# Ledger of designs, part 66: peptides against a protein of PDB entry 5OK6

Target 1, 215 residues: chain A of PDB entry 5OK6
Amino acid sequence: ELPGLDSQWRQIENGESGRERPLRAGESWFLVEKHWYKQWEAYVQGGDQDSSTFPGCINNATLFQDEINWRLKEGLVEGEDYVLLPAAAWHYLVSWYGLEHGQPPIERKVIELPNIQKVEVYPVELLLVRHNDLGKSHTVQFSHTDSIGLVLRTARERFLVEPQEDTRLWAKNSEGSLDRLYDTHITVLDAALETGQLIIMETRKKDGTWPSAQL

## One batch from the design tools (peptide; made by RFdiffusion4, then SolubleMPNN)

Design b2_p16_2_s3 (from b2_p16_2, 9 letters changed)
Fold by OpenDDE base, seed 2:
Structure b2_p16_2_s3 (fold): chain B 215 residues (1-215), chain A 16 residues (1-16)
Amino acid sequence: as target 1 above (215 residues)
Amino acid sequence: MRERLPFSEEDEKKFS
């Protein structure tokens, strides 16, 4: 069922419940390809439901780098490439127009940064490896707001580290050297970790010593 | 003092 054009506009663009409503940490927002959204705007603003400006089903194809893992293209810009909608608004549009067959929704979370809420369109993708086994990696996504402790726990889980084994993390920096991640309570953002960065998990030896050495 | 993480020769090549 397709509501009246004015009703659609109010529902989607309403400042309290629509596109312009305040962000709240933990909420889900969805990306809509900009061209489709503009077509929808033209349709509903045109005042003629029988017009040739009908937008058809939502098609986010141009936002995806691939249709296998449905990874977003890099460098997409809000307002230019896509529009962000809160979950309710997104679900309304999908119910009214449908989503292109086979395409998953592009759901992203609002995160709390020191002074602002932001929809995290691009979480940080880290390459997790074990010390002395660099050939085996796990690529895992983390929020900028996730703690280093979570990264460590995730690494332990992915590599099936036993509970009694003690581990710690190192990050390969831009200079190609390694920085030990001492504080596990700081965030991925605070640690300045970036997508594609290599994170190395060091495991304490059975004799209680670490492979790492003091210089 | 500064800590470093040593690698095997094979891993050093992969690391670099």
Scores: peptide ipSAE 0.228, ipTM 0.839, DockQ to the pose 0.262
Fold by OpenDDE base, seed 5:
Structure b2_p16_2_s3 (fold): chain B 215 residues (1-215), chain A 16 residues (1-16)
Amino acid sequence: as target 1 above (215 residues)
Amino acid sequence: MRERLPFSEEDEKKFS
């Protein structure tokens, strides 16, 4: 059974543990479609649990680009298309009203940027390939705050590179040339990597030479 | 060591 309407509002909207709580790096937040949320607010603020304004199940359908990979539409705006709730608040709403059948939750992480903390709604999806098989890509999601070192390690793991093998990364730029990602300590953001960008992992030859030397 | 490389279709073949 649903808790009291006032209790619901306090649980979800409060500034300490609800929608308005401070962002903390690494925490999970969830997207809720704006219209549903507004309907819920109206319902709860109305004070009548039997009101026709009952919001029903949470439905985030309009936020998704597709129902296969459940990717978000591009260009969604917080406060216009969706609201962000901390994990606890999200789980309360789901428990009270349910989530539309078949829809996954839209979970995102708080990241810490140089000047601000924010929920990273759109992480970067990179296409990882090996230098000798450019046609076989592996799409992997990274945070803008992830290091190039993590990208490299992830690539090595995905391609089952042995520990003794040396590898390095190249990014194919908009001009069609390759830029070597030699500094593994900078972030994906610092390297200006973008979703859909091809990242080539080069493996050093046994003779100590690099395949790219032939280019 | 070169940090930026032109990358033509021919280069793709050489890289592979």
Scores: peptide ipSAE 0.403, ipTM 0.914, DockQ to the pose 0.715
Fold by OpenDDE base, seed 4:
Structure b2_p16_2_s3 (fold): chain B 215 residues (1-215), chain A 16 residues (1-16)
Amino acid sequence: as target 1 above (215 residues)
Amino acid sequence: MRERLPFSEEDEKKFS
């Protein structure tokens, strides 16, 4: 059931769970394609429920670069390409208008940065590999706020490293060299890691030496 | 301890 136009506007724009509500770390927000949202705004502000300006189902097709992995296009800008809605508002719109068949929702998390909350539209996808098998990668998504320690633990888990095995990380930088990720307490952001970057997990030899000593 | 290492194709072989 589609509610009254004024009710829709209040619920989505000005409600407690509306578009302008404060961001809270850990909460889910959703992207809505800007043109659809603007058409919706025009529709509900028009005052005629039978108007030809009816927006139809939500269609985020133009935000995706592919329909296989449903990756977002690079360089999308809030307020220009999309609008961010909190989960409650998103679910209202989906229930009222529907979502284009086959499209997944574009869900993102609020992260806490120094002195600011932000919806992390582009989390970091890292390529995790072992030092002795650089061709076998595991692509894993991380928040910029995740610690290097989490990256290391994730790598250990993906490669089934035994608890007694000692491991450490290297990041292959844009210059093609390797940078040691010494401090496991800093974040992915602090380490300036980026999507597509190769992260090498080095495992200490049984003799106590590191493979990288040969480099 | 070395913090940054050059990483050539030859180095990749040595690392593995």
Scores: peptide ipSAE 0.395, ipTM 0.911, DockQ to the pose 0.775
Fold by OpenDDE base, seed 1:
Structure b2_p16_2_s3 (fold): chain B 215 residues (1-215), chain A 16 residues (1-16)
Amino acid sequence: as target 1 above (215 residues)
Amino acid sequence: MRERLPFSEEDEKKFS
């Protein structure tokens, strides 16, 4: 059952628990297509529940580039293309109006950057490969705040590297050369890794030499 | 220790 229009507005726009609530690292927020949200605002501000401004079910179709992998379009801007809602507010709207059939929610996490919290709408998608099989990539998403160490561990796990095997990472840069990711404690952001970038996991040979020594 | 390596198509074959 739909709450009263004023109640809806207070619940969703409440500065303490609604759209304007402070961001907290680790919390989930959800994207709502801007036009739908504006329609909802007009509806609840209009004061007439029978108004023709009824927004219908939430439809984020225009935010997706495809309906197979449900990837977001590139270059979406908060406040122009979408609004961000905390989990509680999102779930209220979904319960009241529904979500378009088949569409997944667009859930994102708040991340902690040195001077600010933000919702990470676009995590980094890296192409993980082994040095001896560059043609077989595994696309894995990472937060900008994830460490290079996590990228390495993830690569080791994905390629079933045994614990006794030594591995290290190289990033293929825009110039086509390889930069060694030596410091595993810095973040993906610090390393300036970008979506679509090839990350090569090198495995040390049994003779103790590195394959890259031949380069 | 080399931290940046030129990486040509020929190098890809050597790396493999």
Scores: peptide ipSAE 0.395, ipTM 0.911, DockQ to the pose 0.731

Design b2_p16_2_s4 (from b2_p16_2, 9 letters changed)
Fold by OpenDDE base, seed 3:
Structure b2_p16_2_s4 (fold): chain B 215 residues (1-215), chain A 16 residues (1-16)
Amino acid sequence: as target 1 above (215 residues)
Amino acid sequence: MKERLPFTEEDRKKFS
């Protein structure tokens, strides 16, 4: 059942464990559509639980591009389009008010960047291909904090590369040129890879040479 | 997903 309004406020916006608590890398946070959240705030701040300001069930429809793939619209801004809540707070709100039927929760992870923690609302989607197969591609999602090594391992797995085969990566830049991803220890962010960018996995020949030897 | 340049025949030739 719905707790008292003061209890709701304390659970959701408590500075220790609520909306404004410190971000911790690896934890899940959830997006809540801004209008709904503001309505909830008005409701609990109003002091009358029978008020007409009751927010109803959580409805994040306006945050999605479509209701098939449930991809987020591009360019959403925290504080303008949505509010971020830690998992506990999100689950409280869902239990109290419900979530619109059929809508998935919008779950995102906290990542550790060089100087800050951030909820990664938009992970990077890369298009993976093999140098010798034009007919097969894989779109895979990565965190900005994932290493190029992980991208390579993921590509090897998706293309069923045998352990004894040696592989390396190229990225196609905006000018149409191919850039070698030499350092596999840097992150997707460090490599400045972007959503939709083509990543080519090159496999070494049996004679020990690389197909791109003349590049 | 942003529109980026696709894998082309020119790209393929770079690996031949």
Scores: peptide ipSAE 0.321, ipTM 0.861, DockQ to the pose 0.135
Fold by OpenDDE base, seed 1:
Structure b2_p16_2_s4 (fold): chain B 215 residues (1-215), chain A 16 residues (1-16)
Amino acid sequence: as target 1 above (215 residues)
Amino acid sequence: MKERLPFTEEDRKKFS
């Protein structure tokens, strides 16, 4: 059952705990389709709970490019396509109005970038392959703030690399050449890795040589 | 998912 309209507004829009609250790294925020949110605003600001402006269930359908993987459309813009709500606010709205049946919440994390905190709406999805086996590919999601070291460790895990085996990463750049990712301490962002980018894990040979060194 | 440049035979040769 819905709380009072003023109460709803305070819970969701209050700058201290609502939509305008400060971002904190690691916090979960949720996307709400803009038109629905605006309808909700009109409803609660109208002062009439029986108003025809009742927003109905949350429906983020227009934010998804597919209903299989529930991937977001590219190029969505905050304030135009969606609003971001902290977890508590999101859960309140879902509790009050419901979420479209079968539709998953769009949960994203706050990340700490060098000079800003932001909700990472679009994490980086990398395509991981082995240098000697293109038949084994893994699409793995990373934060822009994740280290290349994490990417490497993840690749090693996915490809079941033994601890004693040495590996290193290459990235295929926009010009079609392969750049070795030497520094494992920099972030995905620092390395300018992008969604869909091919990352090749090279495994050192038993003789101590690298496959790529043979050319 | 946005797809970047795929692995090519030229890339394969680099690791031969």
Scores: peptide ipSAE 0.276, ipTM 0.833, DockQ to the pose 0.145
Fold by OpenDDE base, seed 4:
Structure b2_p16_2_s4 (fold): chain B 215 residues (1-215), chain A 16 residues (1-16)
Amino acid sequence: as target 1 above (215 residues)
Amino acid sequence: MKERLPFTEEDRKKFS
């Protein structure tokens, strides 16, 4: 059952949990394709709930570059390609209008940067490998605010490294050289890691030496 | 997804 048009507008646009409410770190926000949202705005502002401007189901198809992994297209811009809604508002819209069959919601997290909160629409997907095994890799998503330590722990977990084994990370840079990630306390952002970047987990040898000692 | 340079056999040799 659809609420009254004015109620919809107030709930989504001007409500305490509406589109313009302040961002809070850790919260989930959702992307809504801009054209659909504008259609919804026109509908609820039109004053006729039986209007032909009814937006129908939320359809974010144009935001995806594929329907297999449901990756977002690169370079999408807030306010131009999509709008961001807090979870409550998103769920209201989905409840009222539905979401296109088969499409996953586009959920993203608010992250805390030094001087601003933002919805991290594009988290970093890193390709994790072991230094001595080209046959096994894991693609894992990280926030720009995640520490290198978390990347390392995640790599250890994915590769089933035992606690007693010592490991460290290298990143393959755009020039093809390997940069050691010495400080595990800095963030993915600080380390300037990017989506698709190869991260190599090196495991210390039993003799106490590192395979990469020659580097 | 941005294309990045893969882990190569040459890279592996750096960890011999």
Scores: peptide ipSAE 0.328, ipTM 0.861, DockQ to the pose 0.160
Fold by OpenDDE base, seed 2:
Structure b2_p16_2_s4 (fold): chain B 215 residues (1-215), chain A 16 residues (1-16)
Amino acid sequence: as target 1 above (215 residues)
Amino acid sequence: MKERLPFTEEDRKKFS
């Protein structure tokens, strides 16, 4: 059940409720593959619902690097590879045209940075390990806006650390050195943590000393 | 997931 072409355009592109609407922290936005979107634009701007420009089902296949975990390809660029739509607009398009069978929606959240809101297309994936057990790593996704405290709590949970055990984090920096993450209140972004970065959880010894002999 | 920098023996020494 397709609305009129003009109605579709207004609904999706309307600056108040569509693609150009202001970002709000915590909102969900969705990626639409650019070529499909351009085809849709051509279709609705053409004024002929019976034209050969019908875009068909939304197909984001080219945005994915795999169809197992549905991870995005690296280096995708808004406006070149994909268009971002607010949830309402996305759901309209899916309702009208459908989504390619088997493909999940590419949902991302608006995050609040110091001076701007943006859709976080690429959250940070960190490799969490214990200082004394390198064989048990956990890959965990975090927002750039998540605190180091959250990373620490997450690490404790993943490694089943008992509540009475004291832990702290180290990050392996780009130079290969270990930086202690002292301030748990700063964000992942502020700590300059990046995808694929090794984060080491150190557990305090029973004697009250730290394995690293650091304060 | 690809590690940017792996844990090294030097790193291990820091946690003796």
Scores: peptide ipSAE 0.235, ipTM 0.813, DockQ to the pose 0.132

Design b2_p16_3_s1 (from b2_p16_3, 8 letters changed)
Fold by OpenDDE base, seed 5:
Structure b2_p16_3_s1 (fold): chain B 215 residues (1-215), chain A 16 residues (1-16)
Amino acid sequence: as target 1 above (215 residues)
Amino acid sequence: TSEEYLSLVISPSEPA
């Protein structure tokens, strides 16, 4: 049974624990398709539980570009295409109305940027490769706030690089040339890395020379 | 330079 309409409103749309609460870094928020949410608002504001404005189950289908990897469409805008809810509010709505069969929740993390907290709707997907086998890639998702050091560690892990092996990263730029990622302490954002960008991990040879240094 | 060398060796096509 659904809670009372006023109770639903108070649980979801409030400034302390609901939709309007402050963002906190590391917390999970969820996307809800805008039209469904607006219908829910109309339903609970109408005061009639038997109203034809009943929203039914949550359906985020229009936000997805594919039903294989459940990737979001590009260019979605908060307040136009979706609303953001904190985890508690999302779980209430799912428990009351359900989620469309087979559809995963759209969970995103709050990140801390220099002057603002933001829900990172579009994290960066990088193509990681080794210098000696460019045809075998690992697609890995990173936050814009992740360090280049984390990208390097992740590449080492995916390619099973031993701790004693020395490695470094190169990024393929838009001009087709390679830029070496010297500073591992800067973020993915600071390095201006983009989704779909090729990142090459170079491994130092046993003789102490770098493959790239032989010309 | 290492960057120039790698730029010449790497195919413009992205791996799958």
Scores: peptide ipSAE 0.025, ipTM 0.559, DockQ to the pose 0.101
Fold by OpenDDE base, seed 2:
Structure b2_p16_3_s1 (fold): chain B 215 residues (1-215), chain A 16 residues (1-16)
Amino acid sequence: as target 1 above (215 residues)
Amino acid sequence: TSEEYLSLVISPSEPA
């Protein structure tokens, strides 16, 4: 059952637990399409539950590139295209109004950057390949705050690399050359890795030499 | 260079 309009407003816009609450690293937030949210605001501020301003079910269709992979459109802007809600507020709205049938929620995590907390709307999608296995790529999503070490471990796991095998990463840069990722302690952000970037895992030979050193 | 070698080895492996 729908709560009273004032109760809805207070629950969703409450500064402690609603839209305006502080971000905390590791928390889940959800995107809501801006026009729907504005319609909801008009509805609850209008004071008439039977008004023609009823927003209907949540529909984020305009935020998606497609309905197959449910990837977000590029270049979406907070406050213009969408609003961010904490998990509790999102779940309230979904319970009250529903979500468009078959449409997944747009859940994102708060990450800790050097000077700010931010909802990571666009995590980094990397293309992982082996230096000697040209036909097999793995697309994997990472946070900007993930370490290169995590990328390497993930690559090793995906390619079923044995623990005794030594591996290292290379990134294909914008010029088409390869940059070696020497420091595994820096983040994806620090390494300036971007979505769609090719990451090559090189495996050390049994003789102790690197394949790349033979040229 | 090691980078050139990797580039040559990897280039055919890029998803088309």
Scores: peptide ipSAE 0.022, ipTM 0.524, DockQ to the pose 0.118
Fold by OpenDDE base, seed 4:
Structure b2_p16_3_s1 (fold): chain B 215 residues (1-215), chain A 16 residues (1-16)
Amino acid sequence: as target 1 above (215 residues)
Amino acid sequence: TSEEYLSLVISPSEPA
């Protein structure tokens, strides 16, 4: 059942728990398509629950690049294309209005960057491959705040690398050459890794030599 | 190709 219009507004837009609340690292926030949200605002501000301005179910279709992988379109701008809501507010809206059938929620995490908290709308999708089988990739999502060490561990896990096997990462750069990701303590952001970038996991040979050292 | 370059930089080892 839909609560009263004023109650909806207060629940979603209140400064303590609503859209304007402070970001906290690790929290989940959700994207709502801007047009829908504006329609909702108009509806609840109109004071007539029977108004023709009823927004209907949440439909984020315009934010998605495709309905297969449900990837966001590139270049979406907060406040223009979408609104960010904390999890509680999102769940209220979904409970009240529903979400378009088949659409996943667009959940994103708050990350801690130097001197700022931000909802990471575009986490980095890396293509993880093994040096000996470049044709078999695992696409894995990482935060910009994740360490290269985490990327390496994730690659090892995805490729079922045994603990005794030694591995290291290379990134294919924009020039098409390979840069070794030597420092595993830096972040994905620090390494300037980008979505769609190929990350090659090299496994040390049993003889103790690296495949790349023989070239 | 980029793959050829990669194969030249990182020698494909036989799949273990």
Scores: peptide ipSAE 0.028, ipTM 0.580, DockQ to the pose 0.120
Fold by OpenDDE base, seed 3:
Structure b2_p16_3_s1 (fold): chain B 215 residues (1-215), chain A 16 residues (1-16)
Amino acid sequence: as target 1 above (215 residues)
Amino acid sequence: TSEEYLSLVISPSEPA
């Protein structure tokens, strides 16, 4: 059953536990489509529970580019296309109004950047390949805060590289050339890696030479 | 080959 309109407003919009509460690293936040949220605001602010402004179930359909992988559209903007709610507020709204049938929640994590917390709406999707077989790619999601070392370890795991094999990474840049990722301690953000970017794992030859040394 | 492509497209880079 729906709580009173004033209670809904206070629960979702209050600055302590609602939409405006401080971000904390590692917490889950959820996206809500902006038009639905505005309709909800109008409904609860109108003071009439029987109003024609009833928002219905939460429907984030316009935020998705596909209904197979449920990927977000590119270029969505907070405050224009969606609002962010903490997990508690999201679960209240879902409990009260429901979520469109078959549609998954859009859950995202708060990440810690230098002197700022941010909900990471777009994790970085990298295309991992081997130097000797560029046609076989693994698409893997990483946080901007993940290290290049994690990318390398993930690539090694996906390609079943043996522990004794030596590997290193190259990134294909915007000019179409390859830049070597020397420092494995920097983050994906520091390396300026972007979604859809090709990352090549080079494996050292048994003779101790690198394939790239033939330049 | 993938190796040939790699050798053609790699830019000279130095560790920072």
Scores: peptide ipSAE 0.031, ipTM 0.610, DockQ to the pose 0.507

Design b2_p16_3_s2 (from b2_p16_3, 5 letters changed)
Fold by OpenDDE base, seed 5:
Structure b2_p16_3_s2 (fold): chain B 215 residues (1-215), chain A 16 residues (1-16)
Amino acid sequence: as target 1 above (215 residues)
Amino acid sequence: TSPEFLALRISPSNPA
């Protein structure tokens, strides 16, 4: 049974635990399609549970670019295309109304940027490759706040690099040249890495030379 | 080493 309409409003639309609560780094938030959310607002504000404004199941179909990987469309805007809800509020709505059959929840993390907390709706997708086979990529998502050191560790893990093997990263830039990712302590954001960018893991040769010495 | 890798050039500026 659905809670009373006033109770639904208080659980979702409040400044302490609902939609307006402060962002906290590492917490999960969920996207809800804007039209559905506005219909829900109208329903609970109308005061009639039998109203024709009943929103039905949560349907985020318009936010997805594909139903295979469930990737978001590019350029979605908070407040226009979707609203953000904290995990508790999202789970309440799903329990009351359901989620459209087969659709996954759109879960995102709060990240800490130098002067602001933000829900990271679009993490960076990097194409990880080895210097000896540029045609075999692993697509991996990273936060803008992740270090280049994490990108390197992830690349080593994906390519099954032994702990004793020396590795380093190169980014292929927009000019088609290679930028060396020397500082492993800077973030993906600080390195200005972009979605779809090719990141080349170079492995040191057994003779102690680097493959890039031939460039 | 991949021929495709060997065809690349190192940028004059390494920002990272």
Scores: peptide ipSAE 0.459, ipTM 0.904, DockQ to the pose 0.722
Fold by OpenDDE base, seed 2:
Structure b2_p16_3_s2 (fold): chain B 215 residues (1-215), chain A 16 residues (1-16)
Amino acid sequence: as target 1 above (215 residues)
Amino acid sequence: TSPEFLALRISPSNPA
């Protein structure tokens, strides 16, 4: 059952579950397509629950590149293309209006950057490969706040590297050369790694030499 | 070692 229009407005815009609540690291927020949200605003502000301004079900179709992988379009802007809602507010709207059939929620996490919390709408998607087979990639998503150490561990796990094997990472830069990721304690952001970037896991040879010594 | 890997070059700013 739909609550009263004033109650809807208060639950979504105000209070501890509202759109304007402070961001907290690790919390889930959800994207809502801007046009739908504006239609909802007009509906609840209009004062007539039976009005022609009823927004219908939430439909984020315009935010997706495709309906196969449900990837977001690039370059979406908060306040222009979408609104961010905390999990509680999102779940209220979904319970009241529904979500378009078969369409997944667009859930994102709050991350803590050095000076600010933000919703990470676009995590970094890296192409993990081995030095001996650059054609066989594993695409893996990382937060900008994830460490290079996590990227290395993830690469080792994906490639089933044995614990005794020594490994290190290289990033292929925009010039097509290799930058070594020496410091595993820095973040993906600090290393300036980008979506679609090739990350090469090098495995040390049994003779104790590195394959990259031949470059 | 992949031929494609061996064709790459190490960045001067971040040597091996």
Scores: peptide ipSAE 0.462, ipTM 0.921, DockQ to the pose 0.832; fails the geometry check
Fold by OpenDDE base, seed 4:
Structure b2_p16_3_s2 (fold): chain B 215 residues (1-215), chain A 16 residues (1-16)
Amino acid sequence: as target 1 above (215 residues)
Amino acid sequence: TSPEFLALRISPSNPA
């Protein structure tokens, strides 16, 4: 059942638990398409529950570039294309209005950056490959705050690398050359890794040599 | 080792 219009407004827009509440690292926030949200605002501010301004189901279709992987379009802007809601507010709206059939929620995490909390709308999608087969990629999402060590561990897990096998990472840069990721303690952000970037896991040979010694 | 890997070059500036 839909609560009263004033109750909806207070629940979604209140400063303590609503849209304007402080960001906290690790929390989930959700994207809502801006036009739908503005329609909802107009509806609840209009004071007439039977108004023709009823927003209907949440429809985020315009935010997606594809309906296969449900990837966001590039270059979306908060406040113009979408609004961010904390999990509680999102779940209320979904319970009241529904979500368009077949659409996944657009869940994102709050990350801690130097001196700022931010909802990470665009996590980094890396193409993980092995040095012996560059055509067989695993696309894996990472936070900008994730360490290169996590990227390496994830690559090892995805490729079923045995614990005794020695591995290291290379990033293919914009010039098409290889940058070695020496420091596993730096973040994806610090390493300036980007979505769609090829990350090559090199495995040490049984003879103790590295494949890259042939480059 | 893949031919595609062997065709790559190591960056002269490898700061990472």
Scores: peptide ipSAE 0.459, ipTM 0.906, DockQ to the pose 0.751
Fold by OpenDDE base, seed 3:
Structure b2_p16_3_s2 (fold): chain B 215 residues (1-215), chain A 16 residues (1-16)
Amino acid sequence: as target 1 above (215 residues)
Amino acid sequence: TSPEFLALRISPSNPA
């Protein structure tokens, strides 16, 4: 049974535990499609549970670009396309109204940026390749807060690189040239890496030379 | 080394 409308409003919208509560690094937040959320707001503010304003089940279909990988559409804007809810508030709404059948929740993490916390709605998808075969890519998601060192370790693992093999990374920039990722301690954000960007793992030759010395 | 890699150029802002 649905809680009272005033109770629903207080649980979801209160500034202490609801939508407006402070972000905390590492916590999960969930996206809710904006039109559904506005219909819910109108329903609970109307004071009549039998109202024609009943929102029905949560349906985020308009936020997805595909129903196979459940990727978000590009360029979605908080407050225009979706609302962010903390895990507790999301789970309440799902328990009360349900989620559209077969549709996954849109879970995202709070990340710590310099002096701010943000829900990372769009993690960075990088195309990892080897210098000797640019046609075989591994698409891997990274946080903007992940280090270049993690990107390198992940590339080494995906390509089964032996511990004794020396490797380094290059990013293909917007001009189509190669930027070397020298500092492995900086973040994906600091390196200005973007979704769909090609990251080339170079492996040192047995003669001690680098393949890139031929560029 | 792939021909496609060898066709790329290092950015002038990066030391070789």
Scores: peptide ipSAE 0.463, ipTM 0.917, DockQ to the pose 0.822

